# Designs tried in a protein design run: peptides against a protein of PDB entry 7MKK. Part 71

Target 1, 71 residues: chain A of PDB entry 7MKK
Amino acid sequence: SMKEKVKAKLVEIRKFVPFIRRVRIDFQDTLSKVQGHRLDALVNLLDREDVSMSSLNKIEVIIDKLRTRFN

## One batch from the design tools (peptide; made by RFdiffusion4, then SolubleMPNN)

Design b2_p25_1_s2 (from b2_p25_1, 14 letters changed)
Fold by OpenDDE base, seed 3:
Structure b2_p25_1_s2 (fold): chain B 71 residues (1-71), chain A 25 residues (1-25)
Amino acid sequence: as target 1 above (71 residues)
Amino acid sequence: SKEEEEKKQEEFLDELLKELDEEEK
């Protein structure tokens, strides 16, 4: 079901929360204040249980771009 | 409202995607 797929996607995306936190801290001087704030908001969003599949798919792309840029 | 929050979340994510995409160029 779609509900099960959302739950599974959320579990997988949450595995990258430590990475996002590290990017936020390790590259704080490189990131703009706006980008830093958005990364904080992103981590907070992933603490929730009611994130949509649409949002999760966008977050997955964001993480891929962060990985490309910050390894 | 819940719907309003979801809309703002989508806008936030879209802007972040846009910025990261532009920085990759």
Scores: peptide ipSAE 0.576, ipTM 0.863, DockQ to the pose 0.614; fails the geometry check
Fold by OpenDDE base, seed 4:
Structure b2_p25_1_s2 (fold): chain B 71 residues (1-71), chain A 25 residues (1-25)
Amino acid sequence: as target 1 above (71 residues)
Amino acid sequence: SKEEEEKKQEEFLDELLKELDEEEK
């Protein structure tokens, strides 16, 4: 079911929360204030259970871009 | 509403993606 797919995707995406936190802190001076705030909001969003598949797919792309830029 | 909040989340994610795309250039 779509519900189960969302659950599985969320579990996989959450594996990158430590990475997002590291980027937020280690590159705080490189990031703008708004970018830092957005990363904080992103981490907070991933603590929720009601995230849509659409959002999760976008978050996956965001993580890939963060990895490209910061690692 | 929940639908409005979801739209705001999508906009937030889109803006973050856009900024990351621009900085890759």
Scores: peptide ipSAE 0.577, ipTM 0.863, DockQ to the pose 0.656; fails the geometry check
Fold by OpenDDE base, seed 2:
Structure b2_p25_1_s2 (fold): chain B 71 residues (1-71), chain A 25 residues (1-25)
Amino acid sequence: as target 1 above (71 residues)
Amino acid sequence: SKEEEEKKQEEFLDELLKELDEEEK
């Protein structure tokens, strides 16, 4: 079902939460306050159970872009 | 509402994507 697919995707995306937290802290001095807040919000979003597949796909792209910039 | 929250989440993610895309250029 779609619900099961979403849950599976969420589990995979959550594997990057530690990375997002590291970016937030390690590069705090180079990030704007807005960017820092958005990364915090992103982590909080991934802690929820009601994230859509559309959002999860966008988050995957975001993570790829973060990885490009922050390794 | 749930719908409003979902829209706000999408807007938030879109803005973050936009910023990251601009920073890559």
Scores: peptide ipSAE 0.578, ipTM 0.864, DockQ to the pose 0.616
Fold by OpenDDE base, seed 1:
Structure b2_p25_1_s2 (fold): chain B 71 residues (1-71), chain A 25 residues (1-25)
Amino acid sequence: as target 1 above (71 residues)
Amino acid sequence: SKEEEEKKQEEFLDELLKELDEEEK
């Protein structure tokens, strides 16, 4: 079901929460204030259970871009 | 409303994507 697909996607995306936190802290001086705030908000969003598939797909792209830039 | 919150979340994600896209150019 779509619900199960969303759940599975959320589980996979959550594996990158530690990475996002590391980027936020390790590159705090490189990131703008707004970027840092958005990364914090992103981590908080991933703590929720009601994230849509659309949002999860965007988050996946964000993570890919962060990985490209920050290893 | 729930719809408004979802819209705000999408806007936040879109802006973050936009910034990351610009930084990759």
Scores: peptide ipSAE 0.577, ipTM 0.862, DockQ to the pose 0.604

Design b2_p25_1_s3 (from b2_p25_1, 14 letters changed)
Fold by OpenDDE base, seed 5:
Structure b2_p25_1_s3 (fold): chain B 71 residues (1-71), chain A 25 residues (1-25)
Amino acid sequence: as target 1 above (71 residues)
Amino acid sequence: SKKKREEEEDKFLDELLKELDELEK
């Protein structure tokens, strides 16, 4: 079901929360203030259980871009 | 509402994506 797919996707995406936190800190001087705030907000968003598949798909793209740019 | 929150999330995520695209330049 879609509900089960969302749950599975959320579990997988949450594995990258430590990475996002490290990017926020390690590249704080490279990122703008707004960008840093958005990364903080992203981490907070992933603490919630009610995240849509649409949002999770966008977050996955964001993580891929972060991984490409910041290793 | 849930719908309003989801719309705000999408807008936030879209802006973040846009900024990351600009960083890639």
Scores: peptide ipSAE 0.604, ipTM 0.890, DockQ to the pose 0.795; fails the geometry check
Fold by OpenDDE base, seed 2:
Structure b2_p25_1_s3 (fold): chain B 71 residues (1-71), chain A 25 residues (1-25)
Amino acid sequence: as target 1 above (71 residues)
Amino acid sequence: SKKKREEEEDKFLDELLKELDELEK
């Protein structure tokens, strides 16, 4: 079901939460306050259970871009 | 509402994507 697919995707995306937190802290001096706040919000979003597949797909792209810029 | 929350999330994520695209330039 779609619900099961969402849950599975969420589990996989959550594996990158530590990475997002590291980017937030390690590059705090090079990020704007707004960017830092958005990364915090992203982590908080991933703590929820009611995230749509659409959002999770966007988050996956975001993580890829973060990895490109911040290793 | 759920719909409103999803719309706000989409907007937030889209803005973050845009900013990250600028950082890649």
Scores: peptide ipSAE 0.605, ipTM 0.891, DockQ to the pose 0.685; fails the geometry check
Fold by OpenDDE base, seed 1:
Structure b2_p25_1_s3 (fold): chain B 71 residues (1-71), chain A 25 residues (1-25)
Amino acid sequence: as target 1 above (71 residues)
Amino acid sequence: SKKKREEEEDKFLDELLKELDELEK
């Protein structure tokens, strides 16, 4: 079901929360204040259980871009 | 509302994507 697909994707995306936190901290001087705040908000968003598939797909792209830029 | 929350999330995520795209230039 779509619900199970969302759940599975959320589990996979959450594996990158530690990475996002590390980017936020290790590159704090490189990132703007607003970018840092958005990364914090992203982590907080991933703590929720009602994240849509649309949002999860965007988050996956965000993580890919972060990985490309920040290792 | 749920709809308003989702719209706010979309705007937030879209802006972050835009900023990351600019960093890749």
Scores: peptide ipSAE 0.605, ipTM 0.890, DockQ to the pose 0.667
Fold by OpenDDE base, seed 3:
Structure b2_p25_1_s3 (fold): chain B 71 residues (1-71), chain A 25 residues (1-25)
Amino acid sequence: as target 1 above (71 residues)
Amino acid sequence: SKKKREEEEDKFLDELLKELDELEK
């Protein structure tokens, strides 16, 4: 079901929260203030249980781009 | 509302995506 898929996607995406936190801190001097704030907001968003599949799919792309840029 | 929140989240995520694309250039 779609509900089960959302739950599974959220679990997988949350595995990258530590990575996002590290990017935020390790590259704080490289990132702009707004970019840093958005990464903080991204982590906070992933603390919720009611995130839509559309949002999760966008977050997955964001994480891939972060991995490409910041390893 | 839930709908309003989701709309704002979409805008936020879209802007972040655009900024990350610029960093890749």
Scores: peptide ipSAE 0.603, ipTM 0.890, DockQ to the pose 0.684

Design b2_p25_1_s4 (from b2_p25_1, 13 letters changed)
Fold by OpenDDE base, seed 1:
Structure b2_p25_1_s4 (fold): chain B 71 residues (1-71), chain A 25 residues (1-25)
Amino acid sequence: as target 1 above (71 residues)
Amino acid sequence: SKKKEEEEQNKFLDELLKELDELDK
């Protein structure tokens, strides 16, 4: 079902929460307040259970870009 | 240089911020 697919995608995306948090902390001194806040918001978004598949797919693209730029 | 690296980082993050804003719509 679509619901099960969303749950599976969410589980996969959540694997990158520690990475996002690490980026936020490691670059805290170089990030603007807005940049830091948006990274925090991204993590908070992934803590929700009502995220759509469309949003999860977009988030996955964002995370891939982060992974390309950051360790 | 470190300055250029920071500028590139900021540009990259600004792009991501715009993409994140689209998620709010």
Scores: peptide ipSAE 0.161, ipTM 0.690, DockQ to the pose 0.056
Fold by OpenDDE base, seed 2:
Structure b2_p25_1_s4 (fold): chain B 71 residues (1-71), chain A 25 residues (1-25)
Amino acid sequence: as target 1 above (71 residues)
Amino acid sequence: SKKKEEEEQNKFLDELLKELDELDK
């Protein structure tokens, strides 16, 4: 079902939460207040269970770009 | 330079965070 697909996608995306947290901490001194808050918001968003497949796909793109830039 | 690299990183991050803002709508 679509519901199960969303759950599976969320599980896969959540695997990158530690990476996002590391980016947040490693660059804390260079990030603006708003940038830091937005990264925190990204992590918080992935902690929710009511995220749509569309949103998860967009988040995946964002994470891929973060991985490219911040290794 | 390191300064230029940081500026480029910040610009890139800002673009990503701009995309993130669209998710909040």
Scores: peptide ipSAE 0.165, ipTM 0.689, DockQ to the pose 0.056
Fold by OpenDDE base, seed 3:
Structure b2_p25_1_s4 (fold): chain B 71 residues (1-71), chain A 25 residues (1-25)
Amino acid sequence: as target 1 above (71 residues)
Amino acid sequence: SKKKEEEEQNKFLDELLKELDELDK
């Protein structure tokens, strides 16, 4: 079901929450205030249970970009 | 509404993507 797919995707994406947190902290002096705020908001968003598949797909792209830039 | 909430999330994520593209400058 779509519900099961969303849950599975959310579990996969949440695996990168610690990475996002580390990027936020390790590069705090490099990131702009806005970028830092967006990363915080991204983590907070992933703590929610009502994130759509569409949003999760976009978040996955963002995480890929973060991984490319910050290893 | 759920629709408006999703639109807001998408807008936020789009802006984040844009900001991330500027990180290499």
Scores: peptide ipSAE 0.131, ipTM 0.646, DockQ to the pose 0.794
Fold by OpenDDE base, seed 4:
Structure b2_p25_1_s4 (fold): chain B 71 residues (1-71), chain A 25 residues (1-25)
Amino acid sequence: as target 1 above (71 residues)
Amino acid sequence: SKKKEEEEQNKFLDELLKELDELDK
C-alpha cells in the first residue's frame, strides 16, 4: 500500500538524520543563520509521521546535495 | 488540510534548496 511505502521511505531517509545534525554543527560557522535554521527544521520535519511521499522524495534530493557538498 | 500542509512542506523545501545552492559563494 501507499501508506506502507511512505513508512518504508521515511525509515530510509531517517538514517541520514545524524548526518544532517553533524553538518549543522560542524559547519555552523560557515552556514548562514537562515541555512542553519532550515537544517534544524528539516530534522524536525523528519521526526513527524505525516510526511508525504512527495516531500520525502524532495528531501532525498536535498540529502544527496548535502552529501555531495559536505562529503 | 492535508493538501495545504503538503504545499507548505514543499515551499519550505524549495526555500531550503535555494539557500543551500548558495553555499559555495
Scores: peptide ipSAE 0.130, ipTM 0.646, DockQ to the pose 0.767

Design b2_p25_2_s1 (from b2_p25_2, 10 letters changed)
Fold by OpenDDE base, seed 2:
Structure b2_p25_2_s1 (fold): chain B 71 residues (1-71), chain A 25 residues (1-25)
Amino acid sequence: as target 1 above (71 residues)
Amino acid sequence: DEKKKKEEEQDKFLDELLEEIDKLP
């Protein structure tokens, strides 16, 4: 079902929460307040269960962009 | 629909975050 697919993808995306937290901390001095707050909000969003497939797909793109910039 | 509204708000937030990431060097 679509619900099961969303749950499965959410589990996979959540594996990157430690990475997002690490980016937030390691680059805290170079990030603007807005950027820092948005990364915190992204982590908080991933703690929720009401995340759509559309949102999860966008989060995947975000993670890929972060991985490119922050290695 | 409240669910649809929340999803749209999430998508808007993520779109704005993408824009902020693109501003990073």
Scores: peptide ipSAE 0.572, ipTM 0.880, DockQ to the pose 0.877
Fold by OpenDDE base, seed 5:
Structure b2_p25_2_s1 (fold): chain B 71 residues (1-71), chain A 25 residues (1-25)
Amino acid sequence: as target 1 above (71 residues)
Amino acid sequence: DEKKKKEEEQDKFLDELLEEIDKLP
């Protein structure tokens, strides 16, 4: 079901929360205030259960971009 | 309606975040 797919994807995406937090801290001096605040907000969003498949797909793209830039 | 509104707000936030990431050095 779609509900099961969303739940499974959310579990997988949440595995990257420590990475996002690390990017936010390690590159604090490089990130703009806006970028830093948005990364904090992204972490907070992933603590929620009301995240759509559309949002999860966008978050996956974000994580891939971060991984490419910050290794 | 509330669920749809939240999803739209989430998508907007994520789109703006994508834009900010593209501005990173």
Scores: peptide ipSAE 0.575, ipTM 0.880, DockQ to the pose 0.862
Fold by OpenDDE base, seed 4:
Structure b2_p25_2_s1 (fold): chain B 71 residues (1-71), chain A 25 residues (1-25)
Amino acid sequence: as target 1 above (71 residues)
Amino acid sequence: DEKKKKEEEQDKFLDELLEEIDKLP
């Protein structure tokens, strides 16, 4: 079901929460205040269960961009 | 509905975050 697919995707995306937190801390001097706050908000969003598949797909793109830039 | 509103807010937030990431040096 779509619900099961969303839950599975969310589990996979949550594996990157430690990475997002690390980026936020390690590059805090490079990040603007706005960027830092948005990364914090992204982590908070991933703590929720009411995230759509569309949103999860966007988050995956965001993570890929962060990995390219910071790893 | 409330679900649709939340999804729209999430999408807006994520779109803005994408824009901020693209501004990184």
Scores: peptide ipSAE 0.575, ipTM 0.880, DockQ to the pose 0.852
Fold by OpenDDE base, seed 3:
Formats: structure tokens, C-alpha cells, sequence
Structure b2_p25_2_s1 (fold): chain B 71 residues (1-71), chain A 25 residues (1-25)
């Protein structure tokens, strides 16, 4: 079901929360205030259970971009 | 409705974050 797919995607995306936190901290001096705030907000969003599949797909793209930029 | 509004706000936030990431060196 769609509900099960959303749950599975959320579980997979949450595996990258430690990575996002590390990017936020390790590159704090090179990030703008806006970028730092947005990364903090992204982590907070992933703590929620009410995230749509559309949002999760966008978050996956964001994580891929971060992985490309930050090792 | 409230659900739709929340999803739109999430999408807007994520779109703005994508723009900020693209500005990174």
C-alpha cells in the first residue's frame, strides 16, 4: 500500500539523519545562516511521522546533492 | 484543507533548501 511505501521510505531516509547532522556541524563555518537553519529544519522534519511521499522524494534528492558536495 | 496546506508548506521548504544547496561551492 501507499502507506506502507511511505513508512518504508521514511525509515530509509532517516538512516541519513546522522549524515545531515554531521554536514551541519562539520561545515558550520562555510554555511550561511540560511543554509544552517534549513539543515536543522530538515532534521526536525525527519523526526515527524506525517511526511508525504512527495516530500520524502525531494529529501532523497537533497541528500544525494549533499553527499556529492560534502563526502 | 489542513493536510494540503501542510504538504504545500513542506514542499515549499524543501524547494527553498534545494536552492540553497545549489548555491554551495
Amino acid sequence: as target 1 above (71 residues)
Amino acid sequence: DEKKKKEEEQDKFLDELLEEIDKLP
Scores: peptide ipSAE 0.569, ipTM 0.878, DockQ to the pose 0.852

Design b2_p25_2_s2 (from b2_p25_2, 10 letters changed)
Fold by OpenDDE base, seed 3:
Structure b2_p25_2_s2 (fold): chain B 71 residues (1-71), chain A 25 residues (1-25)
Amino acid sequence: as target 1 above (71 residues)
Amino acid sequence: SSMKEREREQDEFLDELLEEIDSLP
């Protein structure tokens, strides 16, 4: 079901929360305040259960971009 | 609905974040 797919996707995306936190901290001096705030908000968003598949797909793209730039 | 509104707000936030990531030095 779509609900099960969302739950599975959320579990997979949440595996990158430590990475996002690491980017936020390690590059705090490089990131602007708004960029840092948005990364914090992203982590907080992933703590929620009301995240759509559309949102999760966008978050996956964000993570891919972060991995490209910070790995 | 409140649920649909939250989804739209989340999508808007994520779209802005996508643009912000692209602007990183």
Scores: peptide ipSAE 0.637, ipTM 0.893, DockQ to the pose 0.878
Fold by OpenDDE base, seed 1:
Structure b2_p25_2_s2 (fold): chain B 71 residues (1-71), chain A 25 residues (1-25)
Amino acid sequence: as target 1 above (71 residues)
Amino acid sequence: SSMKEREREQDEFLDELLEEIDSLP
């Protein structure tokens, strides 16, 4: 079901929460305040269970972009 | 609905973040 797919994708995306936190901290001095706050908000969003498939797909793209820019 | 409104807010936030990522160092 779509519900099961959403839950599965959420589990996979949550594996990158430590990475997002690391980016936020390691580059805190170079990130703008708004960029830092948005990364914090992204982590907070991933703590929720009421995230749509559309949102999860966008988050996946965001993570891929971050992985490209931050090793 | 409250749920639909939350989804719209989440999508708007994520859309803005997607745009912002391209300007990261």
Scores: peptide ipSAE 0.638, ipTM 0.894, DockQ to the pose 0.857
Fold by OpenDDE base, seed 5:
Structure b2_p25_2_s2 (fold): chain B 71 residues (1-71), chain A 25 residues (1-25)
Amino acid sequence: as target 1 above (71 residues)
Amino acid sequence: SSMKEREREQDEFLDELLEEIDSLP
């Protein structure tokens, strides 16, 4: 079911929360305030359970971009 | 609904973030 797929996707995406937090902290002095706040918001979003598959797919792309840039 | 509104806000936030990441240092 879609519900099960969403839950599974969320579990996988949440594995990258520590990475996002590290990016936020490690590059705090380089990132703008807005960029830092957005990364914080991204982490906070992943703490929620009402995230759609569409949103999770976008988050996956975001994480991939972050990994390319900062990892 | 509140849920639909939150989803729209989430999507807008994510879209903005997607656009901005390419401009990160």
Scores: peptide ipSAE 0.634, ipTM 0.893, DockQ to the pose 0.811; fails the geometry check
Fold by OpenDDE base, seed 4:
Structure b2_p25_2_s2 (fold): chain B 71 residues (1-71), chain A 25 residues (1-25)
Amino acid sequence: as target 1 above (71 residues)
Amino acid sequence: SSMKEREREQDEFLDELLEEIDSLP
């Protein structure tokens, strides 16, 4: 079901939460304050269970961009 | 619906975040 697919995707995306937190801290001086706050909000969003597939796909793109620029 | 509204808000937030990441020096 779509619900199960969303749950599976969410589990995979959550594996990158520690990475997002690491970027937030390690590059705090490089990131603007607003960017830092947005990353915090992203982590908070991933704590929720009601995230759509569309949102999860966007989050994957965000993580890929972060991995390219950092990591 | 409340769920659909929340989804739209999430998408808007994520779109803005994408733009911010692209603007990194």
Scores: peptide ipSAE 0.639, ipTM 0.894, DockQ to the pose 0.872

Design b2_p25_2_s3 (from b2_p25_2, 11 letters changed)
Fold by OpenDDE base, seed 3:
Structure b2_p25_2_s3 (fold): chain B 71 residues (1-71), chain A 25 residues (1-25)
Amino acid sequence: as target 1 above (71 residues)
Amino acid sequence: DEKEKRAKEEDEFLDKLLEEIDKLP
C-alpha cells in the first residue's frame, strides 16, 4: 500500500540523518546562517512520523545532492 | 488549517533547500 511505501521510505531516509548532522557540523564555518538552519530543520522534519511521499521524494533528492557535494 | 499551513511551509522549505544546496561550498 501507499502507506507502507511511505513508512519504508521514511525508514530508509532516516538512515542518512547522521550524515546530514555531520555535514552541518563539519562545514559549520563555511555554511551561511540560513543554510545551517535549513539543515537543522531538515533533521527535525525527519523526526516526524507524518511526512508525505512528496516531501520524502524531495528529501531523497536533497540527500543525493549532499552526498555528491560532501562525499 | 494548521495541517495545510504546515504542508505549504514544508514544501517551500524543501524547495528552498534544494535550490541552496547547489550554492554550498
Scores: peptide ipSAE 0.600, ipTM 0.885, DockQ to the pose 0.713
Fold by OpenDDE base, seed 4:
Parts: C-alpha cells; structure tokens; sequence
Structure b2_p25_2_s3 (fold): chain B 71 residues (1-71), chain A 25 residues (1-25)
C-alpha cells in the first residue's frame, strides 16, 4: 500500500538523521542562524510518522545536497 | 484542517531549505 511505501521510505531517510545532526554541529560556525534552525526543524520533521511521500522525496534531495557539500 | 495546514507549512519549509543549501558559500 501507499502507507507501507511511505513508511519504508521514512525508515530509509531516518538513517541520515545522525548525519544531519553532525552537519548541524560541525558547521555551526559557518551556518547562519536560519540555516541551523532549518536543519534542526528537518530532524524534528523526521521524528514524525505522518510525513508525506512528497515531503520525503524533497528531504532525500536535501540530504543528497548536504552530502555533496559537507561529505 | 490541521493536517492540510501542516502539509503546506512543511512544503514551504522544505522548499526554503533546498534554496538555502544552494546558497551556502
């Protein structure tokens, strides 16, 4: 089902939460307040169970961009 | 409803975050 697909995608995306947290801390001095705040908000969003597939797809792109920039 | 409102806010937030990452020096 679509619900199962969303849940599976969420599980995969959550594997990168430690990475996002690390980026937030390691580059804290380089990031603006709003950038840091948005990374915190991203982590908080991924704690939810009701994230849409559309949102998860955007988050995947965000993670890919972060990995390219910071690792 | 609150779910629809949240979804719109999430979309806006994620779009802004995408933009900000591209603007990082």
Amino acid sequence: as target 1 above (71 residues)
Amino acid sequence: DEKEKRAKEEDEFLDKLLEEIDKLP
Scores: peptide ipSAE 0.602, ipTM 0.886, DockQ to the pose 0.717
Fold by OpenDDE base, seed 5:
Structure b2_p25_2_s3 (fold): chain B 71 residues (1-71), chain A 25 residues (1-25)
Amino acid sequence: as target 1 above (71 residues)
Amino acid sequence: DEKEKRAKEEDEFLDKLLEEIDKLP
């Protein structure tokens, strides 16, 4: 079901929460205030269970971009 | 409602983050 797919995707995406947190902290002095706030918001969003598939797909792209930039 | 508000804010900041990530230092 779509619900099961969303749940599975969320589980996979959550594996990168520590990475996002690390990016936020390691680059705190270089990130703009708004960029830092958005990363914080992203982490907080992933603590929720009511995230749509469309949002999860966007988040996946975000993570891929972050991984490319920050390793 | 709060759910709709959160969904809109979520979509907005995700879209902005997608756009701005390439501009990160």
Scores: peptide ipSAE 0.603, ipTM 0.886, DockQ to the pose 0.621
Fold by OpenDDE base, seed 1:
Structure b2_p25_2_s3 (fold): chain B 71 residues (1-71), chain A 25 residues (1-25)
Amino acid sequence: as target 1 above (71 residues)
Amino acid sequence: DEKEKRAKEEDEFLDKLLEEIDKLP
């Protein structure tokens, strides 16, 4: 079902929460205030259970972009 | 409704974040 697909996607995306937190901390001095705040907000968003598939797909793109820029 | 409002705000937030990541060092 779509609900099961959303749950599976959310589980996979949550594996990257430690990575997002690490980016936020390691690059704190080079990130703008708004960039840092948005990364914090992204982590908080991933604590929710009612995230849509559309949002999760955008978050995957965000993570891929972060992985390209930060390693 | 509140759910629709939240979904729109979330979509706008994610779109802005996508745009900002391209500007990162």
Scores: peptide ipSAE 0.602, ipTM 0.886, DockQ to the pose 0.762

Design b2_p25_2_s4 (from b2_p25_2, 7 letters changed)
Fold by OpenDDE base, seed 4:
Structure b2_p25_2_s4 (fold): chain B 71 residues (1-71), chain A 25 residues (1-25)
Amino acid sequence: as target 1 above (71 residues)
Amino acid sequence: EEKKRLEEEQDKFLDELLEVIDELP
């Protein structure tokens, strides 16, 4: 079902929460307040269970961009 | 509908975040 697919995707995306937190901390002196706040908000969003598949797909793109930039 | 509003807010946030990510140092 779509619900099961969303839950599975969310589990996979949540594996990157530690990475996002690490980016936030490692670059805190270089990031603007807005950038830092947005990363914090992204982590907070991933703590929720009511995230759509569309949103999860966008988050995956964001994570890929972060990995390319910081990894 | 609350679910619809929430999804729209999430999508807006993520769209803005995509722009912010492109401006990261």
Scores: peptide ipSAE 0.568, ipTM 0.884, DockQ to the pose 0.866
Fold by OpenDDE base, seed 2:
Structure b2_p25_2_s4 (fold): chain B 71 residues (1-71), chain A 25 residues (1-25)
Amino acid sequence: as target 1 above (71 residues)
Amino acid sequence: EEKKRLEEEQDKFLDELLEVIDELP
């Protein structure tokens, strides 16, 4: 079902939460307040269970962009 | 309808976040 697909995708995306948290901390001194808050909000979003497949696909793109900039 | 509104808010947030990421070092 679509619900099961969303749950499976969410589990996979959540594996990157530690990475996002690390980006937030490692670059804390260079990030603007807005940038830091947005990254915190992204982590908080991934703690929710009511995230759509559309949102999860966008988050995947975001993670890929972060991985390109931060290694 | 509430679900739809929430999804739209999430999508808007993520679209804005994509713009913010382009400003990251």
Scores: peptide ipSAE 0.571, ipTM 0.884, DockQ to the pose 0.827
Fold by OpenDDE base, seed 5:
Structure b2_p25_2_s4 (fold): chain B 71 residues (1-71), chain A 25 residues (1-25)
Amino acid sequence: as target 1 above (71 residues)
Amino acid sequence: EEKKRLEEEQDKFLDELLEVIDELP
């Protein structure tokens, strides 16, 4: 059941990949090199299948923070 | 185990990313 829950949550979180990519591009001139690289790495992480429930929960928090700051 | 190590590395990356997000404009 945990495996099924992880798969379902990963599908939901991946719906925000276009939003994360948009944030990265729209604010690239104001982001530091490290900030840009970290956002790119987040997108790359979401392309993987080996993401734990713990990681997915943290990613959800990150997405919520990005949505609050960048609308 | 590899699975546990991977989870720990991902969690560490995400914890550091949370700090970076707090410094965003």
Scores: peptide ipSAE 0.568, ipTM 0.884, DockQ to the pose 0.864
Fold by OpenDDE base, seed 1:
Structure b2_p25_2_s4 (fold): chain B 71 residues (1-71), chain A 25 residues (1-25)
Amino acid sequence: as target 1 above (71 residues)
Amino acid sequence: EEKKRLEEEQDKFLDELLEVIDELP
């Protein structure tokens, strides 16, 4: 079902929460206030269960962009 | 309606975040 697919996708995306937190903290001095706040908000969004498949797909793109810029 | 509103707000946030990330070093 779509609900099961969303749940599975959310589980996979949540595996990157530690990475997002690492980007936020390790690069805190080089990130703008806005960038830092938005990364915090992204982590908070991933704590929710009412995230659509559309949103999860966008988050995946965001994570891929972060992975390209940060290691 | 609440579900739709929430999804629209989330999508707007994520679209804006994509723009912010393009400005990352």
Scores: peptide ipSAE 0.569, ipTM 0.884, DockQ to the pose 0.837

